Peptides against a protein of PDB entry 2AKA. Designs and how they scored, part 184

Target 1, 299 residues: chain A of PDB entry 2AKA
Amino acid sequence: MEDLIPLVNRLQDAFSAIGQNADLDLPQIAVVGGQSAGKSSVLENFVGRDFLPRGSGIVTRRPLVLQLVNSTTEYAEFLHCKGKKFTDFEEVRLEIEAETDRVTGTNKGISPVPINLRVYSPHVLNLTLVDLPGMTKVPVGDQPPDIEFQIRDMLMQFVTKENCLILAVSPANSDLANSDALKIAKEVDPQGQRTIGVITKLDLMDEGTDARDVLENKLLPLRRGYIGVVNRSQKDIDGKKDITAALAAERKFFLSHPSYRHLADRMGTPYLQKVLNQQLTNHIRDTLPGLRNKLQSQL

## One batch from the design tools (peptide; made by RFdiffusion4, then SolubleMPNN)

Design b2_p26_1_s4 (from b2_p26_1, 10 letters changed)
Fold by OpenDDE base, seed 2:
Structure b2_p26_1_s4 (fold): chain B 299 residues (1-299), chain A 26 residues (1-26)
Amino acid sequence: as target 1 above (299 residues)
Amino acid sequence: SAAEAEGLAKVEALFPELDELVKKLQ
C-alpha cells in the first residue's frame, strides 16, 4: 500500500508532460476555500516550511499540485525545472511566483495550467494535494471584473471529477452556513461522500462561542467528518515563528479548551495529515482498477 | 510532439507496476 501514492504521482507527472493534466480523473484531493480561509497555512504546516506565495488578494493564481513524499532528505523539485533540487524553501516560494507570473502576466490574472511541486521530507507522510485559487467576489488590482467566475470555472474542472476528494477549508470566525468552500462542495457532492471539512481560526472565535457542534459532525454532516486546526497568526508568520512551535501551541489549544478537550486526539494538523494520507491511499485502492482500464483505452 | 511522445512512453513504462498493484488489490 505504501507505493500507491508514489505510483499515482508518476502518472500525474507523465500526463502533465502531454498537456492533459486538466482532463485526467486521477485520484487526488482538491483544496477549496475562500480567500484568507487559511488554505496556504495548512499546506505549509504539513511541510513545516514557509514556501507558498504571500500577499493581499488572490495569492494562488494557478493550481499547485503539491506532492509530499516521505524521504530521509529534505528538498523540493519542480516538474518544469527537471534535475534542479531546492533546499532553500524561500527559493521555492520565488520559483512559484516567477512561474506564475510567466504564464499569467503582470495583470494578476489566473491560469488553469498547474504547477507541479514535489517535496521530499522526513517530516511528511506521502500525500498529494491540489491547492486551488481562493474564491473571491472582489477583483483586486488589474484583475478582470469576471474573476469570481473564472476562479469558479477553474475549481469546477477539478471538483466535478468523480475521483476527486474535496478538502473544504472554512474559517470558524465566519458564518459556516455561508462558507464558500462548503457551498461549492455541496453543489458537486450533495451527499457529502467526497468532502472532508477543515475548520481554521478556532482561536479567533468570539469569547463564549465555539465550533463544537460542527466538529462533532452535528450541524452540517459530512460522511468523512470535520477536523479543526489552529494556524499561525499573520503576526507569527511575519515574525517567522517556527512551525514546530506553532504545532505545539495548536495541541495545547485543543487540550486546554473546555469545548474541544474531548476531541483533541482527532484535531490538529498532524492528525489531519494522517487522515488525508489514509483517505487518499484507500481512495486510490478503490479507483485503481477502473483507472488502469481507462488509461489502457486512451493509449 | 516530442514532449507528448515522451509522456506516452512514461505512461506505458508504468503499466507493469500498475498491473502488479491491481493484482495485489484484487
Scores: peptide ipSAE 0.381, ipTM 0.897, DockQ to the pose 0.775
Fold by OpenDDE base, seed 3:
Parts: C-alpha cells; structure tokens; sequence
Structure b2_p26_1_s4 (fold): chain B 299 residues (1-299), chain A 26 residues (1-26)
C-alpha cells in the first residue's frame, strides 16, 4: 500500500506531458477555500517549511500539484526543472512565483496549467494535494473583472471529476454556513461523499463561541468528517515562528480548550496529514482498477 | 502532438507496475 501514492505521482507527471485534453480522472485531493482561509498555511505545516507564495489577494494563480514524499533526505524538485534539486525552500517559493509569472504575466492573472512540485522530506507522509486558487469576489490590482468566474471555472475542472476528493478549507471565525469551500463542495458533491472539511482559525473565534457542533459533524454532516487546525498567525509568520513550535501550540490549544479537549486526538495538523494519507491511499486502491481499464481502452 | 505521444509512452511504461499493484489489491 505504501507505493500507491508514488505510482499515482508518476502517472500525474506522465499526464502533465499530454496536456489538458487528457480526460484522465486521476485519484487526487483538490484543496479549495476562500482567500485567506488558511490553505497555504495548512500545506506549509505539512512540510514544516515556508515555501508558498505570500501576499495580498490571490497568491496561488496556477494549480499547484504538491507531491509530498517521505524520504531520508529533504529537498524539492519541479517537473519543469528536471534534474535541479532545491534544498533552500525560499528558492522553491521564488521558483513558484517566477514560473507563475512566466505563464500568467505580471498582471496577476490565472492559468489552469499546473505547476508540479515534489517535496522529499523525513517529516512528511506520502501525500499528493492540488492547491487551487482561492475563491474571491473582488478583483485586486490588474486582475480581470471576471476573475471570480475564471477561478470558479478552474476549480470546477478539478472538483467535478468523480475520482477527485475535496479538501474544503473554511475559517471558523467566519459564518461556516456561508463558506465558499463548503458551497462549491456541496454543488459537486451534494451527498458529501468526496469532501473532507478543514476548519482553520479556531483560535480567532469570538469569546463564548466555538465550532464544536461542526467538528462533531452535527451542523453540516460530511461522510469524511471535519478536522480542526490552528495555523500560525500572520504575526507568527512575519516573526518567523518555527513550525514545530506552532504544532506544539496547536496541540496545547485543543487540549486546553473546554469545547475541544474531548476531540483533541482527532484534531490538529499531524492528525489531518495522517487522515489525508490514509484516505488518499484507500481512494487510490478503490479507483485504480477502473483507471487501469480506462487507460487500456485509450491506448 | 509530440508531447502527447511522449506522455502516452510514459503512461505505457508504467502499465507493468500498475498491473502488478492492481493484482495485489484484488
């Protein structure tokens, strides 16, 4: 079972050469959420490094196929830069920005053409995620006035596929019934079979409020449930707070919070990573026979 | 296109391993 995710990674790399016209529904997890929902922070917490673009507005402007691979060594590789190993994760960030700008130009436009990034680390489980542009209603800078619809159309190209799991990232300090991530997930997965809920910013909720009913899967039931996480604050990121210290603070938050203490063993970034690895592995196992038969019929 | 043909060839090269894994999962 340990080799299923690496095999699908090699299939993803092969399909990237065929282009967008390959009607190949690969088993994958698409990450969806509004701008500032905490998607990038969740992904960086898995790696334990700062490596994603940062800024105001739309940070992710192309799909990022993030392939995490457990390894004895720590480095990154891009599919577009074969043979170059990155050991500095700031250089990884700069390469994502440069490769994004090469295709989209400097106008902060979007492109549906993925960037494929593989990260080898002793600190990760095997996990592949497709980070998608954050949903927005307000164009910023030189973005086209229809950017909301362009992002939505791009997301739909991934989340409508039957073998796509959806990681719906929603902030707890906003109305969860109005979550852009949960809305788009419900549109394409009305029975909640493919959707995993992530609730961020639990530490930023108003005093006397909690997300207990959501985390207990009572408010908006998903078959795959919800996992709460506590990301670094923007102040902690700007202050270069260590991710290991942030993960310890997250654990302390859940253990000390009266509403979440009983859930603490099923919460936090390390538990989310384990659940996603297991769910992706099982999903690949269940879909791979059908995928093989489909591929054979196209050859 | 040449790129599509290269992509298909890479997929075909993975079939033996794919078939072995599918057999282990059945």
Amino acid sequence: as target 1 above (299 residues)
Amino acid sequence: SAAEAEGLAKVEALFPELDELVKKLQ
Scores: peptide ipSAE 0.377, ipTM 0.895, DockQ to the pose 0.765
Fold by OpenDDE base, seed 4:
Structure b2_p26_1_s4 (fold): chain B 299 residues (1-299), chain A 26 residues (1-26)
Amino acid sequence: as target 1 above (299 residues)
Amino acid sequence: SAAEAEGLAKVEALFPELDELVKKLQ
């Protein structure tokens, strides 16, 4: 079971070299959500490092294939920079920005061409995620006026695939019925079979309100359920608050909150990582025979 | 392209391992 994700990672790296013409529906998890929904913070919390581009508006402008690999050592590798080991995660951030700008130019446009990043760490479970551009309605900088539709079309290339699981990231401090992540997920997964809900910003909800019904899977039922998380605030990020301290604060939040205390063992970033590892592993197991048969027919 | 050929060669090289793993899962 432990070898399934690494094998798919090797297949994914191989397919990335073939380009877009490989109509190979690899078992994967696509991360979707509106801008500022907290996607980047969730991913960084898995690694325990700041390594993703930050800013206002659109941050992820190319798909980021993030391959987390449990290892005794901590370093990152890019598929486009073979043999270069990154031990400084600030250099990882800079490389993502540079490689993004190399393809998209300075206009803050998007490209469907993935960046493949592998992170080895003792602090991660084996997990592969495809971070996708945040859904937006407002162009920033020199982005084309149709950027919303370009992002949507890019997302659809991933989330329409039957073997794609969808990590739908929605902020709790916004109307969940209006969640861009859940809307796109519902469009391509109307039965909620492939979608995992992540609810961020639970700590930023108005006093006397809670997301209990959502987290209990009562409001907008997903077969795979919802997991609440508490990310670092922007102030905490700017203040370089340690992610380990933030994860401890997240645990304390769920345990102390009257509405969430009973769910606390099924909430938070560590639980999310575990669930995603398990769900991806199981999904690979279920899809791999079909993938093998498809590959065999193409060889 | 040369990149496509390299990608195909990598997939072909992985296929025996994939095939064996699938057989173990059945």
Scores: peptide ipSAE 0.395, ipTM 0.902, DockQ to the pose 0.743
Fold by OpenDDE base, seed 5:
Structure b2_p26_1_s4 (fold): chain B 299 residues (1-299), chain A 26 residues (1-26)
Amino acid sequence: as target 1 above (299 residues)
Amino acid sequence: SAAEAEGLAKVEALFPELDELVKKLQ
């Protein structure tokens, strides 16, 4: 079972060379959420490095196929830059920005063409995620007035696929009933079979309020449940707070909070990473026979 | 296109391993 995710990674790399016409439903996890929902922070917490573009508005403008591979060494590789090993994760950030701008231009437009990034690290579990542009209603800069619909259409290309799992990222300090992530997930997965809920910003909820009913799967039931996480604040990111220290603070938050203490062993970024690895592995196992037969019929 | 042909060749090269894994799962 340990080799299932690496095999699917090689299939993803091969399909990226074929282009958009490969109507192949690969087993994958698409990450969806509104702007500032905390998606980038969740992904960076898995790697333990700052490597994703940051800023106001639409930061992710192309799908990012993030392939995490457990390894004895720490480095990154891009599919578009074969043979170059990146050991500085700031250079990884700059390459994502440069490769995004090469395709979209300087107008902050979007493109459905993925960037494929593989990260080797001793600190990761084998896990593949597709980071998608954050849902927004407000165009910024030279963005077209229909940018909301362009993003939605791009997300729908991934989340409508039967073999796509959905990582729905929602902030707890906003009305969860209005979560863009949960809305799109419910539209394409009305029975909640393919959706994993992530609740961020639990530390930023108003005093006397909590997300207990959501995390206990009582408010908006998902078959795969919800996992709460506590990301670094923008102040902590700007202050270069270490991710390891942030993960320790997250653990302390859940253990000390009256509403979450009983859930603490099923919360936090390390538990989320483990659950995603297991769920992706099992999902690949269940879909691989059908995928093989479909591939054979197309050759 | 040449890129499509290269992609297809890479998929075909993965079939032996894919077949072995599918057999282990059945």
Scores: peptide ipSAE 0.372, ipTM 0.893, DockQ to the pose 0.798

Design b2_p26_2_s1 (from b2_p26_2, 18 letters changed)
Fold by OpenDDE base, seed 1:
Structure b2_p26_2_s1 (fold): chain B 299 residues (1-299), chain A 26 residues (1-26)
Amino acid sequence: as target 1 above (299 residues)
Amino acid sequence: SLQQALQEIEEILKEVDELVKKLQSE
């Protein structure tokens, strides 16, 4: 069981090297959400480093296959530049931006060609996520006027796959009924079998309101349930607030909140990471025999 | 190269086979 995620990582790398010709339904978790839903912050909290592009509008413009690997050392590697070890995560961010711009050009367009990033860290569980561009309705800058549809089409290439789990990231301070993440998930997973809900910005909800019913899986039931998280504020990010300290604050938030205290042990970024690791591992186990047969038939 | 990738896939498939066998025995 412990080698399942690394094995799929190797498959992902190999197929990425072949290019877009890989019609494979690999067991994976695709991360979806509207712009500013908090996807990048969740991923950075897993690593404990600031390494993802930041900015207004669409930040992620290529799929990012983020492979987290538990290791005694901390460094990152890109598939497109094998052998180069990045220990400065600011350089990782810059490389993502540079590699994105290399393919998409200057118009802030998108490309379906993934960036494959592997992060080794003693602070992570083995976990692979595919971070996808944030859904938007409004083009910014020189983006194509149809950018919304381009993003949706890109997302659909991933989330329609039967072996794709969907990490739907929704902010709590917005109407969840209008969540872009939950809408797209419902479109491709109407029975809620493949979708894991993440609720961000719980600390930014209006006074007297809470997301208890959602987190208890009573409002919009998903088979795999919901996990609430509290990310760093933009001020905290800009101020380089330590992620470890932020995770402690997150724990405190859930423990001290009257509406969430009883759920606290099943909330927060560390719990989310654990759940995703377990769910991905189990998902790979369940799909591996079929995957093997499919791969063999394609060789 | 494509050839290298194909070779790697073949190697991975061998490992997959072993893992599948292991899982089926559990």
Scores: peptide ipSAE 0.201, ipTM 0.800, DockQ to the pose 0.769
Fold by OpenDDE base, seed 4:
Structure b2_p26_2_s1 (fold): chain B 299 residues (1-299), chain A 26 residues (1-26)
Amino acid sequence: as target 1 above (299 residues)
Amino acid sequence: SLQQALQEIEEILKEVDELVKKLQSE
């Protein structure tokens, strides 16, 4: 069972090399969310490093296939520059930005061509995620007026696939009924069979309000449920607050909050990683026989 | 090359077959 995710990673890399990414229905998890929903922070918390581009507007402008691999060593490698090991995660960030700009130019446009990044670390579970551009309605810079639809079309290439699980990231301090992530998930997964809800910014909710009903799966039920997380604040990120310290603060938040303490063992980033690893592994097990037959027929 | 990638896919599929058989027997 432990080798299923690495095996699918090898398939993913091989198909990427032949340019067949768009037509693949590989078992995977696509990460969706509105801009500023906290999506990048969730992914960085898995790695325990700051390595994703930051800024205003559309930060992720190409799909990022993030392959986490448990290893005794810590380094990153890009598929587009095999053999180069990155040990400085600031250089990883710069490479993502450079590779994005190489394809999209300076107009902050988007491209459906994935960037493949593998991170080896002793601090991660085996897990593959596809980070997708944040949904937006407002063009920035030289972006075309229809950028919203371009992003949507890109997301739909992934989330409409039957073997794609959807990690829907929504902020708690916004109206959840209007969550871009949950809306797109509901459109392509109306029965909530493939969607995992992540609720961010629980620490930024108005005093006297909570997301208990959501986290207990009572408001907008998903078969796979919801997991709440607390990310670093922008101040903490700018101040280079250690992610380990932030994870401890997250644990303290859930344990000390009257509305969440009873859920604390099923909340937070470490639990989310475990759940995603297990769900992806099981999903691969269930889908791989059918996928194998399909792939064989195409060869 | 495309040919090398196709060969790699075929090799991976063989490993998949073996793993699937193992999982089905458990």
Scores: peptide ipSAE 0.175, ipTM 0.790, DockQ to the pose 0.682
Fold by OpenDDE base, seed 2:
Structure b2_p26_2_s1 (fold): chain B 299 residues (1-299), chain A 26 residues (1-26)
Amino acid sequence: as target 1 above (299 residues)
Amino acid sequence: SLQQALQEIEEILKEVDELVKKLQSE
C-alpha cells in the first residue's frame, strides 16, 4: 500500500509536464480556507521547515502541488526545474515566489497553473496536498475587484472533482458557522463525504470558550471528522521559532487543556499527517480501478 | 519531449494494471 501515493505522483508529474494535469480527476487532497486561517503553517509543520511565501493579503496565488516523500535524505525539487536539488528551504520559498511572479506579474494576480514541489524528508509521511489560494472578499494592491470570484472559480476546478478530498481549514477564534472553508465544502460535498475538517487557532479562543463540540463531530458532523491543531504564532514565525519546539508545545496544549485532554491522542499536526496519509492511500485504492479505465480511454 | 512523456505514462499504466490486479485478488 505504501507505493500507491508515489505511483499517483508519477502520473501527476507526467500529465503536468504535458499540460494535461487539469484534465485528469486524480485522487488528491485540496486544501481550502480563508486568508489567515493557518493553511501555510499546517503545511510547513508537516515538513518541519519554513518554505512557503509569507505576507499580507493573498500569499498563495497559484495552486501548489506539495508532494511529500519519506526519504533518508532531505531536499526539495520542482517539476519546472528538473535536476536541481534544493537543500536550503529559504531558496525553496524564493523559487515559489519567483515562479509565481513569472506567471502572474507584479499585480498580485492569480493563475490556475500549478507549481509542482516535491519534498524528500525523513520527517514526513508520503502525502500529496494541493494548497489553494486563500478565500478573500477584499482585493489587495493592484488585484482586480473581482478577485474573490476568480479565487472561488479556481478552487471549484479542484473541489468539484469526485476524486478530490477537501481539507477544510477553519480558525477556532472565528465563528465556525461562517467558515469560508466549511461553506465551500458544503456547497460541493453536501453530505460531508469528501471533507476533512481542520480547526486551527485553538490557543487563541476567548477564555471560557472551547471547540469541544466541533472536535467531537457533534456540531457540524463530517464523515471524516475534525482534527484540531495549534500552529506557531506570528511572533514565533517572525522570531524563527523551531517547528519541533512548536509541535511539542502543541502536544502540551492538548494534554493540559481540560476541554481537549480526552481527545489529545486524536489531535495535533503529527496525528493529522498520519490520518491524511491513510485517507489518501485508501482513497487511491478505491479510485484506482476507475482511474485506469479513464487513462486508457484518453491515450 | 511529448513522446517521452507518453512513454512514461504507458509505463505507469502498466504498473497501475499490475497493482489493480493485485488489489482485486486480495
Scores: peptide ipSAE 0.179, ipTM 0.791, DockQ to the pose 0.719
Fold by OpenDDE base, seed 5:
Structure b2_p26_2_s1 (fold): chain B 299 residues (1-299), chain A 26 residues (1-26)
Amino acid sequence: as target 1 above (299 residues)
Amino acid sequence: SLQQALQEIEEILKEVDELVKKLQSE
């Protein structure tokens, strides 16, 4: 079963080359969340490198098809520049920004055309995610006044597809009932069959409060459940805190917290990676026969 | 080219068929 994800990756790349990527119901995981929900930090923690654009407002402005591939070597490659191996992940960040600006211009607009990034690493499980722009209510800078709706429409192109799993990223230090990620997931997946909940910023909750009921799947039940994570703070990122050290701190957080200790083995970034790998693999297995028939009829 | 991409898709679909058969046999 380990070869299923790479096979779908090749299919994604081939369809991207012909401009049909967004319209195909490929088995995939779309990552959704409000701005500053911790989405970028979750993805960077999977890779163990800082490689995503950072800043205020909307940072992700094109879908990023992030293909993680377990390998003996560590490097990244973009579909738009095949054969160029990136070993400096700062250069990966710069390439994402440059390729984004090439299509969207300088006005901080968005484009539905994906960027395909493959990361080979000995430290990752095979996993493909589609990182989508963060949901926002307020335009920033030169963004069009309808940017909220443009983002929503872009997200809907992915999350409405039956074969799309939804990784809904919500911060615990905000009202979870008002989570943009959970709202959009509920809209397109009302029975909670395709949604995996991620709760970030558990370490930033007020003293005497916790997200136990959410993490125990009691408040807003999802068939695929919720996983809590603790990301590096902005201070830690600016201070170049090592991701490995952050992962150790995350483990310590869950083990030492009275409300989460009993859940600790089913929490944290490493567990999330494992779950997503398994969920995606199983999802591909279940959908691949039907996908084959659909693809054959469209060619 | 578009033609090359279509050929690649056809090759991938053959591999998909093989994997589907394998998965159905297990």
Scores: peptide ipSAE 0.176, ipTM 0.791, DockQ to the pose 0.761

Design b2_p26_2_s2 (from b2_p26_2, 17 letters changed)
Fold by OpenDDE base, seed 5:
Structure b2_p26_2_s2 (fold): chain B 299 residues (1-299), chain A 26 residues (1-26)
Amino acid sequence: as target 1 above (299 residues)
Amino acid sequence: SLEEALKEIEEILKEVDKLVEKLKSL
């Protein structure tokens, strides 16, 4: 199948260069979730590297257009510093932080201006995701008192677009009926046509509880369904536990859990990555003819 | 530059046209 995702990546980069990125209805996947929902860990598990900013509160303060490209080599490139190849993913993390601070200033504010990061790796499928700030209700530190609304408005710029798919990330160890990700997805996609559910922290649920009904698409049905994942614990991250070992532990979790064993082949990070690649490819195929006509009318 | 970006968009649109035509033929 022809590389439709790289073609759309080139469009994204070209439109970013002219400052029009937020207004274009490009086929993309926006990643939404509450703070600490496990969103960053899901994205890092796709790459197999620690490269996203971490901390308490709002860590992602600008949209991150994460372009994963299958390649024989492993490196990252930013659109704002073309020609610089990053092979140390800690330097990638530092560059995201520095470029965020350059635009938002010292007050930990947010900006709708995307950071474009391309990661080449033999371990990834072609996939483009827009990582969005985590939804929060409580300002932390020097954040503006209206930060919740600023984040919401930023998310709405992406998730209201008809060609935007929504990756709704929700933790299983919290009330899923109150998930900020599922609430915003239902607001802009009431028929559940554009939303893919991700359920994190399945390993942190109380004994005798499970998310089976959600994962079986029985509780809050989405046309594109739900995929459960198990991320590294904060202890595992701090201890520099290898992501490959974590992926093996995730597979073991699903296979050994009485409530999830029958779903195990449709769960976990590798399956999620495959599904997202397929969903995005199909979505581009379906939207590309209409996109061509729109782009020509705007030029 | 803006001119370079516009030129790149035009080139990408030509590739899009080729892909759209190919997809219609499948």
Scores: peptide ipSAE 0.174, ipTM 0.785, DockQ to the pose 0.743
Fold by OpenDDE base, seed 4:
Structure b2_p26_2_s2 (fold): chain B 299 residues (1-299), chain A 26 residues (1-26)
Amino acid sequence: as target 1 above (299 residues)
Amino acid sequence: SLEEALKEIEEILKEVDKLVEKLKSL
């Protein structure tokens, strides 16, 4: 069972090399959320490293296929520069930015062409995610006036696929009924069969409010449920607070909060990583026979 | 090359077949 994710990664890399990624319904998890929903922080918390671009507005401007592989060594590799091992994760960030700008230019435009990044680490479970551009309503800088629709169309290329699971990232300090992530998920998965809810910014909710009903799957039911997480604050990131200390603080948050203490063993980044690994593995197992038959018919 | 990628896909599919058969036996 543990080898299913690496096997699908090899398929994904082979199809990326021939430019046919858009037409394949590979079992995968697409990450969706509004701008500043906390997506990048969730992904960095899985790796335990700061390696994603940061800034205002649309930071992710190309799909990032993030392949996490459990290994005794820690390094990253890009599909576009095979054989180069990155051990400095700041260089990984710079390479993502450079490779993004190479295709999109300086106008902060977007491209549907994926960046493929593999991270080997002793601190990760086998997990493949596709990070997608954050949904926005307002163009910034030299972005075209239709940038909202361009982002939406890009997301739809992934989330409409039947074998795509959806990691819907929503901040708790915003109206969940208006969550861009949950809206797009509901559009393409109206029965909530493919969607996993992630609730961020639980520590930033107004005093006397909580997301208990959401996390208990009572407000907007998803078959795969919701998992709450607490990311590092911007102050913590700027102060170079390590992710290990942040994960300990997250655990303490859930255990000490009156509304969440009873859920604490089913909350937080480590639990989310485990659940996603298990769900992806099971999803691959269930879909792989059909995918195999489809691929064989195309050869 | 395209030819190399197609060969790799064929090899992966053989591994998939073995794994699918193993999974059916469990």
Scores: peptide ipSAE 0.170, ipTM 0.780, DockQ to the pose 0.645
Fold by OpenDDE base, seed 2:
Structure b2_p26_2_s2 (fold): chain B 299 residues (1-299), chain A 26 residues (1-26)
Amino acid sequence: as target 1 above (299 residues)
Amino acid sequence: SLEEALKEIEEILKEVDKLVEKLKSL
């Protein structure tokens, strides 16, 4: 089973190289959430590095196919610049920004053309995620007035696919009934079969409030359940707080919190990474017989 | 090239076939 995710990664790369990225319903996990929901922080916490673009408004403007590969070495590589190994993750961030701007221009527009990034690390499990632009209703800067619909249309290209799992990222300090991530997931997955809920910002909830009922899968039940996480604060990110120290603080948060202590072994970023690896592996196994027939018909 | 990509896909399909057969035998 260990080779299933790398096998699908090779398929993704081969189809990307021929411009057919959208035509194959490959088993994948699409990451969806509103702007500032904490999506980028979750992905960086898996790698243990700061490597995603940061800023106000829409940060992710192209789909980012993030292929995590467990390895004895730590480096990144892009499909668009084969043979270049990145060991400085700040250079990885700059390359994402440059490659985004090359296609979208300077107007902060969006493009449906993916960036394919592979990260080799001893600190990751084999996992492929597609980070998608954050949902917004408000254009920022020179963005077109219909940017909300452009983002939604882009998301729909991924999340409507039968073999797409949905990682729905929602902040706990906002009304979860109004979560953009859970709304779009429910639109395309009304029975909650393909959706995994992630609840961020649990540390930013008002005193005397908690997300226990959501995390226990009692309020808005998903077949695959919910996982709570605590990301670094913006102050911690700006101060370059170590991600390893932040993960230790996350574990301490769950263990010390009266409402979450009993769930602590099923919460946090390391548990989320494990669950996603297992879910993706099982999903590939279940879809692989059908994938063979589809691939053979397209050759 | 397109030809190289098609060859890679064919190779991957052979690996997929092996894995599918292995999964059916379990």
Scores: peptide ipSAE 0.165, ipTM 0.778, DockQ to the pose 0.721
Fold by OpenDDE base, seed 3:
Structure b2_p26_2_s2 (fold): chain B 299 residues (1-299), chain A 26 residues (1-26)
Amino acid sequence: as target 1 above (299 residues)
Amino acid sequence: SLEEALKEIEEILKEVDKLVEKLKSL
């Protein structure tokens, strides 16, 4: 079963290369959340490297198909520059920025054309995620005034697909009942069958408050439940705190917190990776026969 | 079966790869 995710990755790459991406209901996980919800930090914590664009506002401006592949070697490859192996993850970040700007221009516009990035690493599980632009209500810089609607339209192209799982990323230090991620997930998945909740910023909650009821799946029930994570703070990033130390701190956070100690074995970035790998593998297995029939009808 | 579906998908993938190669040679 370990080869199912790489097989779907090859299909994603093949269909991306021929420009037919928009019509394929490939089994995948779309990552949704408001700006600054911690989406990019979750993805970087999976890889154990800093490689995603950083900044204020809308940083992800194109869908990023992130294909994690367990391997004995560590390197990255882009579909748009086949044959170039990246071993420096800062160069990966720069390539994402350059390729984004090439298509969208410098005006911080968005494009529905995906970037396909494959990361080989001994530190990852096989996992494919589609990082989507962060939902925003306020245009930043030279963005068009309707950017909110453009982002929503782009997200809907992915999350409305039956074979799309939704990783809904919400910060705990904000009203979770008003989470943009959970709202869009509820719109397209009203029964909560395709949605996995991720709760970030648990370490930034006000004193005397906790997200226990959410993490126990009691407040806003999802069939696939919720997983809490603790990402590096901006201070930790600026202080060059490595991701390994951050993962250890995350584990310590859950184990030491009175409200989360009993959940600690079902929390944190490593557990999230495992759950997503398993859920995606099972989802591919269940959807692949139907996908075959759809693909055959399109050829 | 899943195995049959995988085989068919692999065949489709091979066809798509050939198409991509042809487009690049153009």
Scores: peptide ipSAE 0.103, ipTM 0.694, DockQ to the pose 0.042

